Peptides against a protein of PDB entry 8PQO. Designs and how they scored, part 27

Target 1, 252 residues: chain A of PDB entry 8PQO
Amino acid sequence: VLLKEYRVILPVSVDEYQVGQLYSVAEASKNETGGGEGVEVLVNEPYEKDGEKGQYTHKIYHLQSKVPTFVRMLAPEGALNIHEKAWNAYPYCRTVITNEYMKEDFLIKIETWHKPDLGTQENVHKLEPEAWKHVEAVYIDIADRSQVLSKDYKAEEDPAKFKSIKTGRGPLGPNWKQELVNQKDCPYMCAYKLVTVKFKWWGLQNKVENFIHKQERRLFTNFHRQLFCWLDKWVDLTMDDIRRMEEETKRQ

## One batch from the design tools (peptide; aimed at target 1 Y17)

Design b1_p16_6_s2 (made by RFdiffusion4, then SolubleMPNN; from b1_p16_6, 7 letters changed)
Fold by OpenDDE base, seed 2:
Structure b1_p16_6_s2 (fold): chain B 252 residues (1-252), chain A 16 residues (1-16)
Amino acid sequence: as target 1 above (252 residues)
Amino acid sequence: MPATLEQMFTVAALAL
C-alpha cells in the first residue's frame, strides 16, 4: 500500500473551484479519446449519510473492447471490469476504484477535501496516527514548470504566463504562494487529495503502486494548470450555468 | 463523462 496526500494550492476560492472543476473536467474530457466507450452506469443517485450529502455513482468500465483479442481471451473472468464508486459531496469527495478479479488485492482510493487555506492542515482526512505517519505529503505547484512533463507542456496552459483579464490573477511567479498571503483581495484554497493505492501482486506491487501515483500526480498537475488558465472561461459561470451546459452536452 | 477530477483519472488511466 502506498499513500500520498497531494496538496494543490490555487488562487481561487472553494466556491469558485466547484464551478471551475466541473467546467474543466468537461473540457478536458472532450479532449480524451474513449472516455465514454464501455462505461456502464449502474447507480447515479443522491445520498445522505453521517451529515454528508451528495451524489453517489457506481460505474463499471468494461475494458474488453479496449484490449487486444488475445488479452481478452486470456484474461481471467472479471479482470477486465473496473468498478468506480464515487461519493461526490463537494467540498468533500471520495472515489474508490476496484477490479472484480483482484478483489482486495487492488484498490485506488482518492479522498479529497477542498479547504480555504494554503495547504497547512495536517491529517485533514483524519487517519489513524499509525496510518498517517506513512502518508507522504506532496505539494503540487501549478506554476512550477519543472513538475510538468515536456510532452504535456502547453504555453496556453502555463500559469506562469497566464493573466486573467476578468480577475487580474496571474501570472504566477516563483514565489506566488508567498505573495498570495499578502494579497487580501485574492482568494485561495487547497485541494487535499489523499490517494491510497494498493496493488498486491508479487514482484509488481511497488512498481504498479508508484506508477499509479505518478499518473495521479501528472493528472492533478496538468488539470489544475488548465483550470487556472481557463479561469476567464468559467469564473463568471454559476452552478446553474454548469448544469445547463452538462445537460446540453448530454443531449448531443 | 466524469463528474470530477478523481473520476477523470479512471478514464485517463484506462487510456494509458
Scores: peptide ipSAE 0.521, ipTM 0.920, DockQ to the pose 0.170
OpenDDE base, seeds 1, 3, 4, 5: peptide ipSAE 0.516, 0.512, 0.515, 0.510; ipTM 0.919, 0.919, 0.918, 0.919

Design b1_p16_6_s3 (made by RFdiffusion4, then SolubleMPNN; from b1_p16_6, 7 letters changed)
Fold by OpenDDE base, seed 4:
Structure b1_p16_6_s3 (fold): chain B 252 residues (1-252), chain A 16 residues (1-16)
Amino acid sequence: as target 1 above (252 residues)
Amino acid sequence: SPATLEQMFTVAALAL
């Protein structure tokens, strides 16, 4: 099991981020091909648990059509079905990913708190001390180009070059986080993403767990760079606007 | 269709 807490600091408010995330997810998803194929939605309903209120979704991703024939033929029963359970109670979110074949030997859990701070809270997810001591805190700086793979880099998605016309935010220089403290009119937040990865196969555990974390970090980095650089596209949108856009997209 | 960043990971993982 490998636990890391990714802390992404952004020059947006928690309320703004809710809109920005939904917009950016939709936009990024449009750029991906085949992402919606083989998806079965089992549950999509509101929930209330332990004072947490939000939307619960259970989806199955069937990968049979997405893998080569020989893989499908050799794959054990259930090996190509991925279950995703998600609890969206913004500003808190939780996603659990499992596989039918691997059962308890495979788990990806992502728990996120969005807080109006600069990533200074320790153990925001309230883990037991024994568990918390094993969590590595990883800070993602969206302005740091060195954290971006060359193949992922796009100038139009570079926070160090972007200037928001609508808000005046950006470009983000090397000391943008420190300078943000002195900018009374600029909101900020941190997304605390606790990522738990378990791949309990002898000889492959560390390799796969680290690989998944690398992919998560890459995703978080690229996504939040996009989110910020798309600020002018979503900052004036309301949640109602987002819902309308989502509905319109579904009709297409 | 993903609704959150975390769900995008699932999609991304499928693309790997």
Scores: peptide ipSAE 0.168, ipTM 0.818, DockQ to the pose 0.176
OpenDDE base, seeds 1, 2, 3, 5: peptide ipSAE 0.166, 0.088, 0.110, 0.090; ipTM 0.817, 0.792, 0.799, 0.794

Design b1_p16_6_s4 (made by RFdiffusion4, then SolubleMPNN; from b1_p16_6, 7 letters changed)
Fold by OpenDDE base, seed 4:
Structure b1_p16_6_s4 (fold): chain B 252 residues (1-252), chain A 16 residues (1-16)
Amino acid sequence: as target 1 above (252 residues)
Amino acid sequence: MPVTMEQAFLVASLAL
């Protein structure tokens, strides 16, 4: 098991982020062709548990059509079915990814708290001390180009170059996080993303767990760079606007 | 349906 808490600081409010995330997800998804193919929605319902209220979803991703024939032929039964259970209770979110074949030997869990701070809270997910001591805190700086793979880099998605016309935020210089403290009019938040990865196969555990974390970090980095650089596209949108956009997307 | 970044990643990763 490999646990890392990714802390993504953004010059947006928690409330703004809710809109921005939904917009950015929708926008990013439009660029992906065939991403919805083989997705089965089993459950989509409101939930309430331990004071947490939100939307619960259970989806199955059937990968049989998305893998080469030889992989499909060699794959054990259930190996190409990925289950995603998600609890969406913004500002808290939890996603649990499992596989039918691997059962308890495979887990990806992503738990996110969105807080109006600069990533200074320790153990925001309230882990037991013994578990928390094994969590690596990883700070993602969206302005740091060195954290971006060359193949992922786009100038139009570079926070160090972007200037928001609507808000005046950006470009983000090397000391932008420190400067936020002095800018009373600029909101900020941190997304605390606790990622738990378990791949309990002898000889492959560390390799796969580290690989998954590498991919998650890459995703978080690129996504939040986009989110910020698209600020002018979504900052004036309301949650109602987003809901309308989602409904329109579902009709396609 | 609320779509999260994590969900979008899963879809994108599996579509590759």
Scores: peptide ipSAE 0.193, ipTM 0.823, DockQ to the pose 0.157
OpenDDE base, seeds 1, 2, 3, 5: peptide ipSAE 0.190, 0.180, 0.183, 0.190; ipTM 0.822, 0.818, 0.820, 0.822

Design b1_p16_7 (made by RFdiffusion4)
Pose (drawn by RFdiffusion4):
Structure b1_p16_7 (pose): chain A 252 residues (1-252), chain P 16 residues (1-16)
Amino acid sequence: as target 1 above (252 residues)
Amino acid sequence: DVPMSWRFPFILEAVF
């Protein structure tokens, strides 16, 4: 099983990232016809354990209504049921994604620490030493065009071409992280996203784990580029504003 | 985190 820590250094604060990430998930999913239908909340409760106080959820995403009929007929029982178990104790969160048919043999776990630093901490997740020694650290720079697939590139989601009206942050150059250390004002943080991918069937562990990690890097990059370029849309929101928008979207 | 809908296609590909 392969583990990688994706470090996403951002010119926002940890407090700001919480609101921005919630807004960005909702906003990026705004054009998807077929969003919200088929989402099932099995469990939604508070939890507390040894310093980590938060909210636990168990949700199922039924994809039967979103795939062609032949896919629904051919799919083994439960293969189209995606389980997500989440522990949200921001600035820490853990999510576990499984497939009902694959049980625990197909698993994607993301454990994230959101810290007010420039991604300089080592083993921020406090792994056992030997296990930590086998974790590749992968840095995601949202200003670096070379880290974006050309088919994914959108000028309107390019931090190199965006300046915030409300904050004046951006555009981001190759030295933006260096200018952060030499700066006393603009906030910054790093999301330490430790990703574990497990595929135990058919001897395809390596191929699937690598494919998933490449897709997770692409998604983390595109998502956080979009998040920064949408600063003007969400930077003035509070958590109460986010919860209100959630209840609003709940009516339908 | 990243929207779950964004992960569905490659999750389905891995499953199938």

Design b1_p16_7_s1 (made by RFdiffusion4, then SolubleMPNN; from b1_p16_7, 9 letters changed)
Fold by OpenDDE base, seed 5:
Structure b1_p16_7_s1 (fold): chain B 252 residues (1-252), chain A 16 residues (1-16)
Amino acid sequence: as target 1 above (252 residues)
Amino acid sequence: GIPLSKLFPVLLEVIF
């Protein structure tokens, strides 16, 4: 089991992020070839649990069409079906990813708190001290080009170059996080993403767990760079606007 | 033998 807490600081408010996240997910999905193909939604309903209220979703990702033919032919039954269970109680979110074939031997859990701070809170997910001491805190800087793979880099998605016309935010210089403290009119938040990865196959555990974390970090980095650079596209939208857009997309 | 890299586009919908 490998745990890391990714802390993503953004020059947006917690309330703004709720809209921006949903918008950016939708846009990012449109840009991916075959986005949404092979996704089966089993459950999408409101939930209440232990004082937490939100939306629960259960999705199956069927990867049979996304892998080479030889992989599909050799894959055990259920190996290409990934289950995602998500509890969205913004500003808290939890996602649990499992695989039908691997059962208890595979787990990806992502727990996110969105807080109006600069990533300074320790153990925001309230782990036991013995568990918390094994968590690596990883800061993602969306303005740091060195954290972006060359193949992922786009100038139009570079926070160090982007200037928001609507908000006046950006470009984000090397010291942008320190400067935020002095910019009383600029909101900020941190997404604290505790990622738990378990892969129990003997001989492959560390390799696969580290690989998954590498992909998660890459995903979080690219996504939040996009989210910020698309600020002018979503900052004036309301949650009702987002819901309408989602419903319109479902009808197509 | 499953190419986990192919999960990346799917994870966009899962993680966010």
Scores: peptide ipSAE 0.044, ipTM 0.694, DockQ to the pose 0.097
OpenDDE base, seeds 1, 2, 3, 4: peptide ipSAE 0.028, 0.029, 0.029, 0.029; ipTM 0.716, 0.724, 0.723, 0.666

Design b1_p16_7_s2 (made by RFdiffusion4, then SolubleMPNN; from b1_p16_7, 7 letters changed)
Fold by OpenDDE base, seed 5:
Structure b1_p16_7_s2 (fold): chain B 252 residues (1-252), chain A 16 residues (1-16)
Amino acid sequence: as target 1 above (252 residues)
Amino acid sequence: GIPLSKLFPVILEAIF
């Protein structure tokens, strides 16, 4: 088991992020060919548990059409079916990813707190001290080009170049996080993403767990760069606007 | 959530 807490600092408010996240997910999905293909939504309902209220989703990602033929041919039954269970109680979210074949031997859990701070809180997820001491805190700087793979880099998605016309935020210079504290009119937040990865296969555990973390970090980095650089597209939208857009997309 | 679906094909290609 490998645990890391990714801390993503953004020059947006917690309330703004709720809209921006939903918009950016929708936009990213449109940019993918076959968006929604192979995705089965089993459950999408409100939940209430242990004082937590939110939306519960259970999705199956059928990856048979998304992998090379040789992978499909060699994959055991159920290996290409990924289950995603998500509890969205913004500003808290939990996602649990499992695989039908691997069962308890495979887990990706992502627990996120969105806080109006600069990533300074320790153990925001309230782990036991013995567990917390094994968690690596990883800061993602969306302005740091060195954290982006060359193949993922786009100039139009570079926070170090982008300036929001609507808000005046950006570009994000090398010391943007420190300067943000002095900018009274610029909101900020941190997404604390505790990622738990378990892959119990002798000889491959560490390799696969580290690989998954590397990919998760990549996804978080790219997504939040997009989210910020798309600020002018979503900052004036309301949650109702987002919901209408989502419903319109489902009808097409 | 982030489109995590993009991660899984890459993982599977690394395993199989």
Scores: peptide ipSAE 0.031, ipTM 0.730, DockQ to the pose 0.608
OpenDDE base, seeds 1, 2, 3, 4: peptide ipSAE 0.032, 0.031, 0.030, 0.029; ipTM 0.735, 0.727, 0.722, 0.704; seed 1 fails the geometry check

Design b1_p16_7_s3 (made by RFdiffusion4, then SolubleMPNN; from b1_p16_7, 5 letters changed)
Fold by OpenDDE base, seed 3:
Structure b1_p16_7_s3 (fold): chain B 252 residues (1-252), chain A 16 residues (1-16)
Amino acid sequence: as target 1 above (252 residues)
Amino acid sequence: GVPLSKRFPIILEAIF
């Protein structure tokens, strides 16, 4: 098991982020080829548990069409089906990813708290002290180009070049996080993403767990760079606007 | 938070 807490600081409020996240997810999905193919929605319902209220989703991703034919032919039953269970109770979210074939030997869990701070809270997910001791805290700086792979880099998605016309935020210089403290009119938040990866295959555990973490970090980095650079597209939208957009997309 | 479902194609593209 490999645990890392990714801390993503953004020059937006927790309330703004709720809209921006939903918009950016929708927009990013449109840019991906085959985004809806092989996705089965089993459950999409409100939930209430332990005072937490939110939306619960259970989806299956069928990967049969996304792997080479020989892999599909040799894959055991259930090996190409990935289950995603998600509890969205913003500002808290939890996603659990499992595989039918690997059962308990495979787990990706992503737990996110969105807080109005600069990523300074320790153990925001309230792990036991012994468990927290094994968590690596990883800061993602959306303005740091060195954290972005060359193949992922786009100038129009570079926070160091972007300036929001609507809010005046950006471009983000090398010391932008320190400068935020002096900018009383600029809100800020941190997304604390605790990622738990378990891959219990002897000889491959460390390699696969580290690989998955590398991909998650890459995803979080690119996504939040997009989210910020798309600020002018979503900052004036309400949650009702987003809900309407999602409903319109479901009808197409 | 938002389910990775809409992000899943991005994850898959990173894996394959």
Scores: peptide ipSAE 0.033, ipTM 0.733, DockQ to the pose 0.286
OpenDDE base, seeds 1, 2, 4, 5: peptide ipSAE 0.032, 0.034, 0.031, 0.031; ipTM 0.724, 0.738, 0.714, 0.719; seeds 1, 2 fail the geometry check

Design b1_p16_7_s4 (made by RFdiffusion4, then SolubleMPNN; from b1_p16_7, 7 letters changed)
Fold by OpenDDE base, seed 1:
Structure b1_p16_7_s4 (fold): chain B 252 residues (1-252), chain A 16 residues (1-16)
Amino acid sequence: as target 1 above (252 residues)
Amino acid sequence: GIPLSSLFPVILEAIF
């Protein structure tokens, strides 16, 4: 098991981020080929549990069309079905990813708290001390180009170059986080993303767990760079606007 | 609502 807490600091409020996240997810999904293909939504309902109120979703990602034919032919039953259970009680979210074949030997859990701070809280997910001492805290700096793969880099998605016309935020220089403290009118938040990865196969555990973390980090980095650089597209939208956009997308 | 988990297809594209 490998645990890392990714801390993504953004010059947006927690309330703004809720809109921006939903918008950016929708846009990212549109830009990806095969988005929604092979996705089965089993459950999409409100939930109330342990004081959490939010939306619960259960999706199955059928990967049969995403792998080569020979892999599909050799794959055991259920090996290419990924279950995603998500509890969205913003500002808290939890996602649990499992596989039908691997069962208890595979787990990806992503727990996110969105807090109006600069990533200074320790153990925001309230882990036991023994568990917390094994968590690596990883700061993602959306302005740091060195954290972006060359193949992922786009100038129009570079926070170090972007200037929001609507908010005046950006560009984000090397010391933007320090400067943010002195900017009275600029909100900020941190997304604390505790990622738990378990891949209990002998000889492959460390390799796969590290690989998954690498991909998650890459995703979080790129996504939040996009989210910030798309600020002018979503900052004036309301949650009702987002809901309307989602319904319109479902009709297509 | 679309959870952040809706980005999982993007993750899949990165893996496969």
Scores: peptide ipSAE 0.037, ipTM 0.749, DockQ to the pose 0.244
OpenDDE base, seeds 2, 3, 4, 5: peptide ipSAE 0.036, 0.035, 0.032, 0.034; ipTM 0.746, 0.743, 0.729, 0.739

Design b1_p16_8 (made by RFdiffusion4)
Pose (drawn by RFdiffusion4):
Structure b1_p16_8 (pose): chain A 252 residues (1-252), chain P 16 residues (1-16)
Amino acid sequence: as target 1 above (252 residues)
Amino acid sequence: TAYDAFHNLFAKLSAH
């Protein structure tokens, strides 16, 4: 099983990231016809354990209505049921994604620490030493064009070409992280996203784990580029504003 | 269609 820590250094604060991430998930999913239908909340409750106080959820995403009929007929029982178990104690969160048919043999776990630093902490997740020694640290720079697939590139989602009206932040150059250390004002943070991918069937552990990690890096990059370029849309929102928009979207 | 279904959900979950 392969583990990688993706460090996403951002010119926002940790407080700002919480609101921005919630807004961005909702906004990026605004054009998807077929969003919200098929989402099932099994469990939604508070939890507390040794310093980590938060909210636990168990949700199922039924994809039967979103795939072709032959896919629904051919799919083994439960293969189209995606389980997500989430522990949200921001600035820490853990999510575990499984497939009902694959049980625990296909698993994607993301454990994230959101810290007010420039991604300089080592083993921020406090792994056992030997296990930590086998974790690759992968840095994601949202200003670096070379880290974006050409088919994914969109000028309107390029931090190198965006300046915030409300904050004046951006555009981001190759030295933006250096100018953060030499700066006393603009906030910054790093999301330490430790990703574990497990695929135990058919001897395809390596191929699937690598494919999933490459796709996770691409998604983290594109998502956080979008998040920064949308700074004017969400930077003035509070958490109460986010919860209100959630209840609003709940009516339908 | 199948690709979009899986891809969009995967991208959404990755954003969590």

Design b1_p16_8_s1 (made by RFdiffusion4, then SolubleMPNN; from b1_p16_8, 9 letters changed)
Fold by OpenDDE base, seed 5:
Structure b1_p16_8_s1 (fold): chain B 252 residues (1-252), chain A 16 residues (1-16)
Amino acid sequence: as target 1 above (252 residues)
Amino acid sequence: EAEKAFSSLLSKLFAK
């Protein structure tokens, strides 16, 4: 088991982020061909549990059509079905990813707290001390180009170049986080993403767990760079606007 | 929903 807490600091408010993330997810999905292919939504309903109230979703990602034929033919039953269970109680979210074949031997859990701070809180997810001491805190700086793979880099998605016309935020210089504290009119937040990865196959555990973390970090980095650089596209939208947009997309 | 979105993206990343 490998645990890391990714802390993504953003020059947006917690309330703004709620809109921005939904917009950015939708936008990113449009940029991917076959975005809905192989995705089955089993459950999408409100929930109340342990004082937590939000929306619960259960999706299955069927990867059979997304892998080569020989892989599909040789894959054990259930190996190409990924289950995603998500509890969205913003500003707290939890996602659990499992595989039918691996069962308890495979787990990706992502628990996120969105806080109006600069990533200074320790153990925001309230882990036991013995568990917390094994968690690596990883800071993602969306303005740091060195954290972006060359193949992922786009100038139009570079926070170090972008300036929001509507808000005046950006570009983000090397010391943007420190300077942010002195900018009274610029909101900020941190997404504390505790990622738990378990892959219990002898000989491959460390390799796969580290690989998954690497991919998660890559996704978090690219996504939040996009989110910020798309600020002018979503900052004036309301949650109702987002809901309408999502409903229209579903009807198409 | 953000985490859910990331999971979706992750699934797409593994699907080739």
Scores: peptide ipSAE 0.037, ipTM 0.738, DockQ to the pose 0.115
OpenDDE base, seeds 1, 2, 3, 4: peptide ipSAE 0.025, 0.032, 0.028, 0.029; ipTM 0.665, 0.731, 0.703, 0.669; seed 2 fails the geometry check

Design b1_p16_8_s2 (made by RFdiffusion4, then SolubleMPNN; from b1_p16_8, 11 letters changed)
Fold by OpenDDE base, seed 5:
Structure b1_p16_8_s2 (fold): chain B 252 residues (1-252), chain A 16 residues (1-16)
Amino acid sequence: as target 1 above (252 residues)
Amino acid sequence: MAKKAFDSLLSYLFSL
C-alpha cells in the first residue's frame, strides 16, 4: 500500500471551484474523441450516510475496446472492467476504484477535502498517527512548467502565461502562492487529495503502485492547469447552469 | 456508438 497526499493550491474560492471542476470535467470530455465510450453508469442517486449528504455514482469502465486485440484475447474475465464508486458531498469527495478480476488485491482510493487555505493543514483526513507518518505530502504547483510533461504542455493552458479578463487573476509568477497572502481580494483554496493505492502482486507491487501515483499526479496537474486557464469560461456560471449543461450532454 | 456521459475524474484519466 502506498499513500500520498497531493495538495493543489489554486487562486479560486472553494465555492468557485465547485463550478470550475464540473465545467472542466465536461469540457475535457468534449475535447476527447470517443469520450464516454465504454462507460456504463449503473447508479447515479443522492445519498445520506452518517450525516454526510451528497451524490453517489457507480460507473463501470469497459476497457475492451481501448486495449490492443492481443491484450483483450489474453485478459482474464473481468480484468478489463474497472468499477468506480464515488461519493460527492462537496467540499468532501471520495472515489473508490476496483477491478473485477483483482478483487481485494487492487484498490485506488481518492479522498479529497477542499479547504480555504494554502495547503498548511496537516492530517486533514484525520488518519491515525501511525498511518499518517507513512503519508508523503506532495505539493502540485500549477504554475511550475517543470511539473508538466512536454507532450502535455499547451501554451493556452499555461497558468504562468494566462490572465483572466473577468477576474484579473494571473499570470501566476514563481512566487504566486506567497503573493496570495498579500492579495486580500484574491480568493484561494487547497484541494487535499489523499490517494491510497494498493496492488498486491508479488514482485510488481511497488512498481505498479508508483506508476499509478505518477499517473494520478499527472492527471491532477494537467486538470488544474486547465481549470485555472478556463476561468473566464466558467466563473460566471452557476450550479444551475452546470446542471443544465450536464442534462444537455446526457441527451446527446 | 455509446453516448457521451458526464465523466468523472477517472474518465479524464482514461482520456489521457
Scores: peptide ipSAE 0.029, ipTM 0.652, DockQ to the pose 0.123
OpenDDE base, seeds 1, 2, 3, 4: peptide ipSAE 0.028, 0.028, 0.027, 0.026; ipTM 0.704, 0.706, 0.650, 0.661; seed 4 fails the geometry check

Design b1_p16_8_s3 (made by RFdiffusion4, then SolubleMPNN; from b1_p16_8, 10 letters changed)
Fold by OpenDDE base, seed 2:
Structure b1_p16_8_s3 (fold): chain B 252 residues (1-252), chain A 16 residues (1-16)
Amino acid sequence: as target 1 above (252 residues)
Amino acid sequence: EAEKAFNNLLRYLLSL
């Protein structure tokens, strides 16, 4: 098991982020080749549990069409079905990813708290001390180009170049986080993303767990760079606007 | 975000 807490600082408010996240997910999904092909939505309903209120989703990703024929033919039953269970109770979110074949030997859990701070809270997910001491805190700086793979880099998604017309935010210089403290009119938040990865397979555990973390970090980095650089596209949207957009996307 | 993350993760895993 490998745990890391990714802390993503953004020059947006927690309330703004809720809109921006949903917009950016929708927009990114549209831009991805293949879209939602092979995705089965089993459950999509509101939930209330232990004082937490939100939306629960259960999706199955059927990867049979996404892998080469020889892989599909050799894959054990259930190996190409990935289950994603998500509890979205913003500002808290939890996603659990499992596989039918690997059962308890595979887990990706992503728990996110969105807080109006600069990523300074320790153990925001309230882990036991013994567990928390094994968590690596990883700061993602969306303005740091060195954290972006060359193949992922796009100038239009570079926070160090972007200037929001609507808000005046950006571009983000090397010391933008420190400067943010002195900018009373600029909101900020941190997404604390605790990622738990378990992959129990003899000889491959550490390799795969580290690989998954690298991919998650890459994803979080690129996503939040997009989110910020798309600020002018979503900052004036309401949650109702987002819901309408989601409904339109479902129809396509 | 989770769906995007998952799709990207899967894409990367399948590229290995």
Scores: peptide ipSAE 0.036, ipTM 0.743, DockQ to the pose 0.125
OpenDDE base, seeds 1, 3, 4, 5: peptide ipSAE 0.033, 0.032, 0.036, 0.032; ipTM 0.697, 0.717, 0.707, 0.678; seeds 1, 4 fail the geometry check

Design b1_p16_8_s4 (made by RFdiffusion4, then SolubleMPNN; from b1_p16_8, 10 letters changed)
Fold by OpenDDE base, seed 2:
Structure b1_p16_8_s4 (fold): chain B 252 residues (1-252), chain A 16 residues (1-16)
Amino acid sequence: as target 1 above (252 residues)
Amino acid sequence: MAEKAFQNLLSYLFSL
């Protein structure tokens, strides 16, 4: 088991982020080839549990069409079915990813708190001390080009170049986080993303767990760079606007 | 994010 807490600081408010996140997810999904192919939505309903109120989703990703034929032929039953259960109770979110074949031997859990701070809270997910001491805190700097793979880099998604016309935010210089403390008119937040990865296969555990974390970090980095650079596209949208957009997207 | 993250993760896993 490998745990890391990714802390993504953004020059947006927690309330703004809710809109921006949903917008950016929708836009990113449109831009990806293959869309929702092989995605089955089993459940999509509101939930209320232990004072947490939000939206629960259960999706199955059928990977049979997404893997090479030889992999499909060699894959055991259920190995290419990935279950994603998500509890979206913003500002708290939880996602649990499992596989039918690996059962308890595979888990990806992503728990996110969105806080109006600069990533300074320790153990925001309230882990037991013994567990928390094993968590690596990883700061993602969306302005740091060195954290972006060359193949992922786009100038139009570079926070160090982008300036929001609507808000005046950006470009983000090398000391933008430190400067943010002194900018009374610029909101900020941190997404604390606790990622738990378990892959219990002999000889492959550490390699696969580290690989998954590397991919998650890459994803979080690219996504939040997009979110910020798309600020002018979503900052004036309401949650109702987002819901309408999501409904329109489902009809296409 | 989770869905996209997962799809991207899967895409990365299978692109390797």
Scores: peptide ipSAE 0.032, ipTM 0.728, DockQ to the pose 0.113
OpenDDE base, seeds 1, 3, 4, 5: peptide ipSAE 0.027, 0.028, 0.031, 0.028; ipTM 0.692, 0.698, 0.699, 0.670

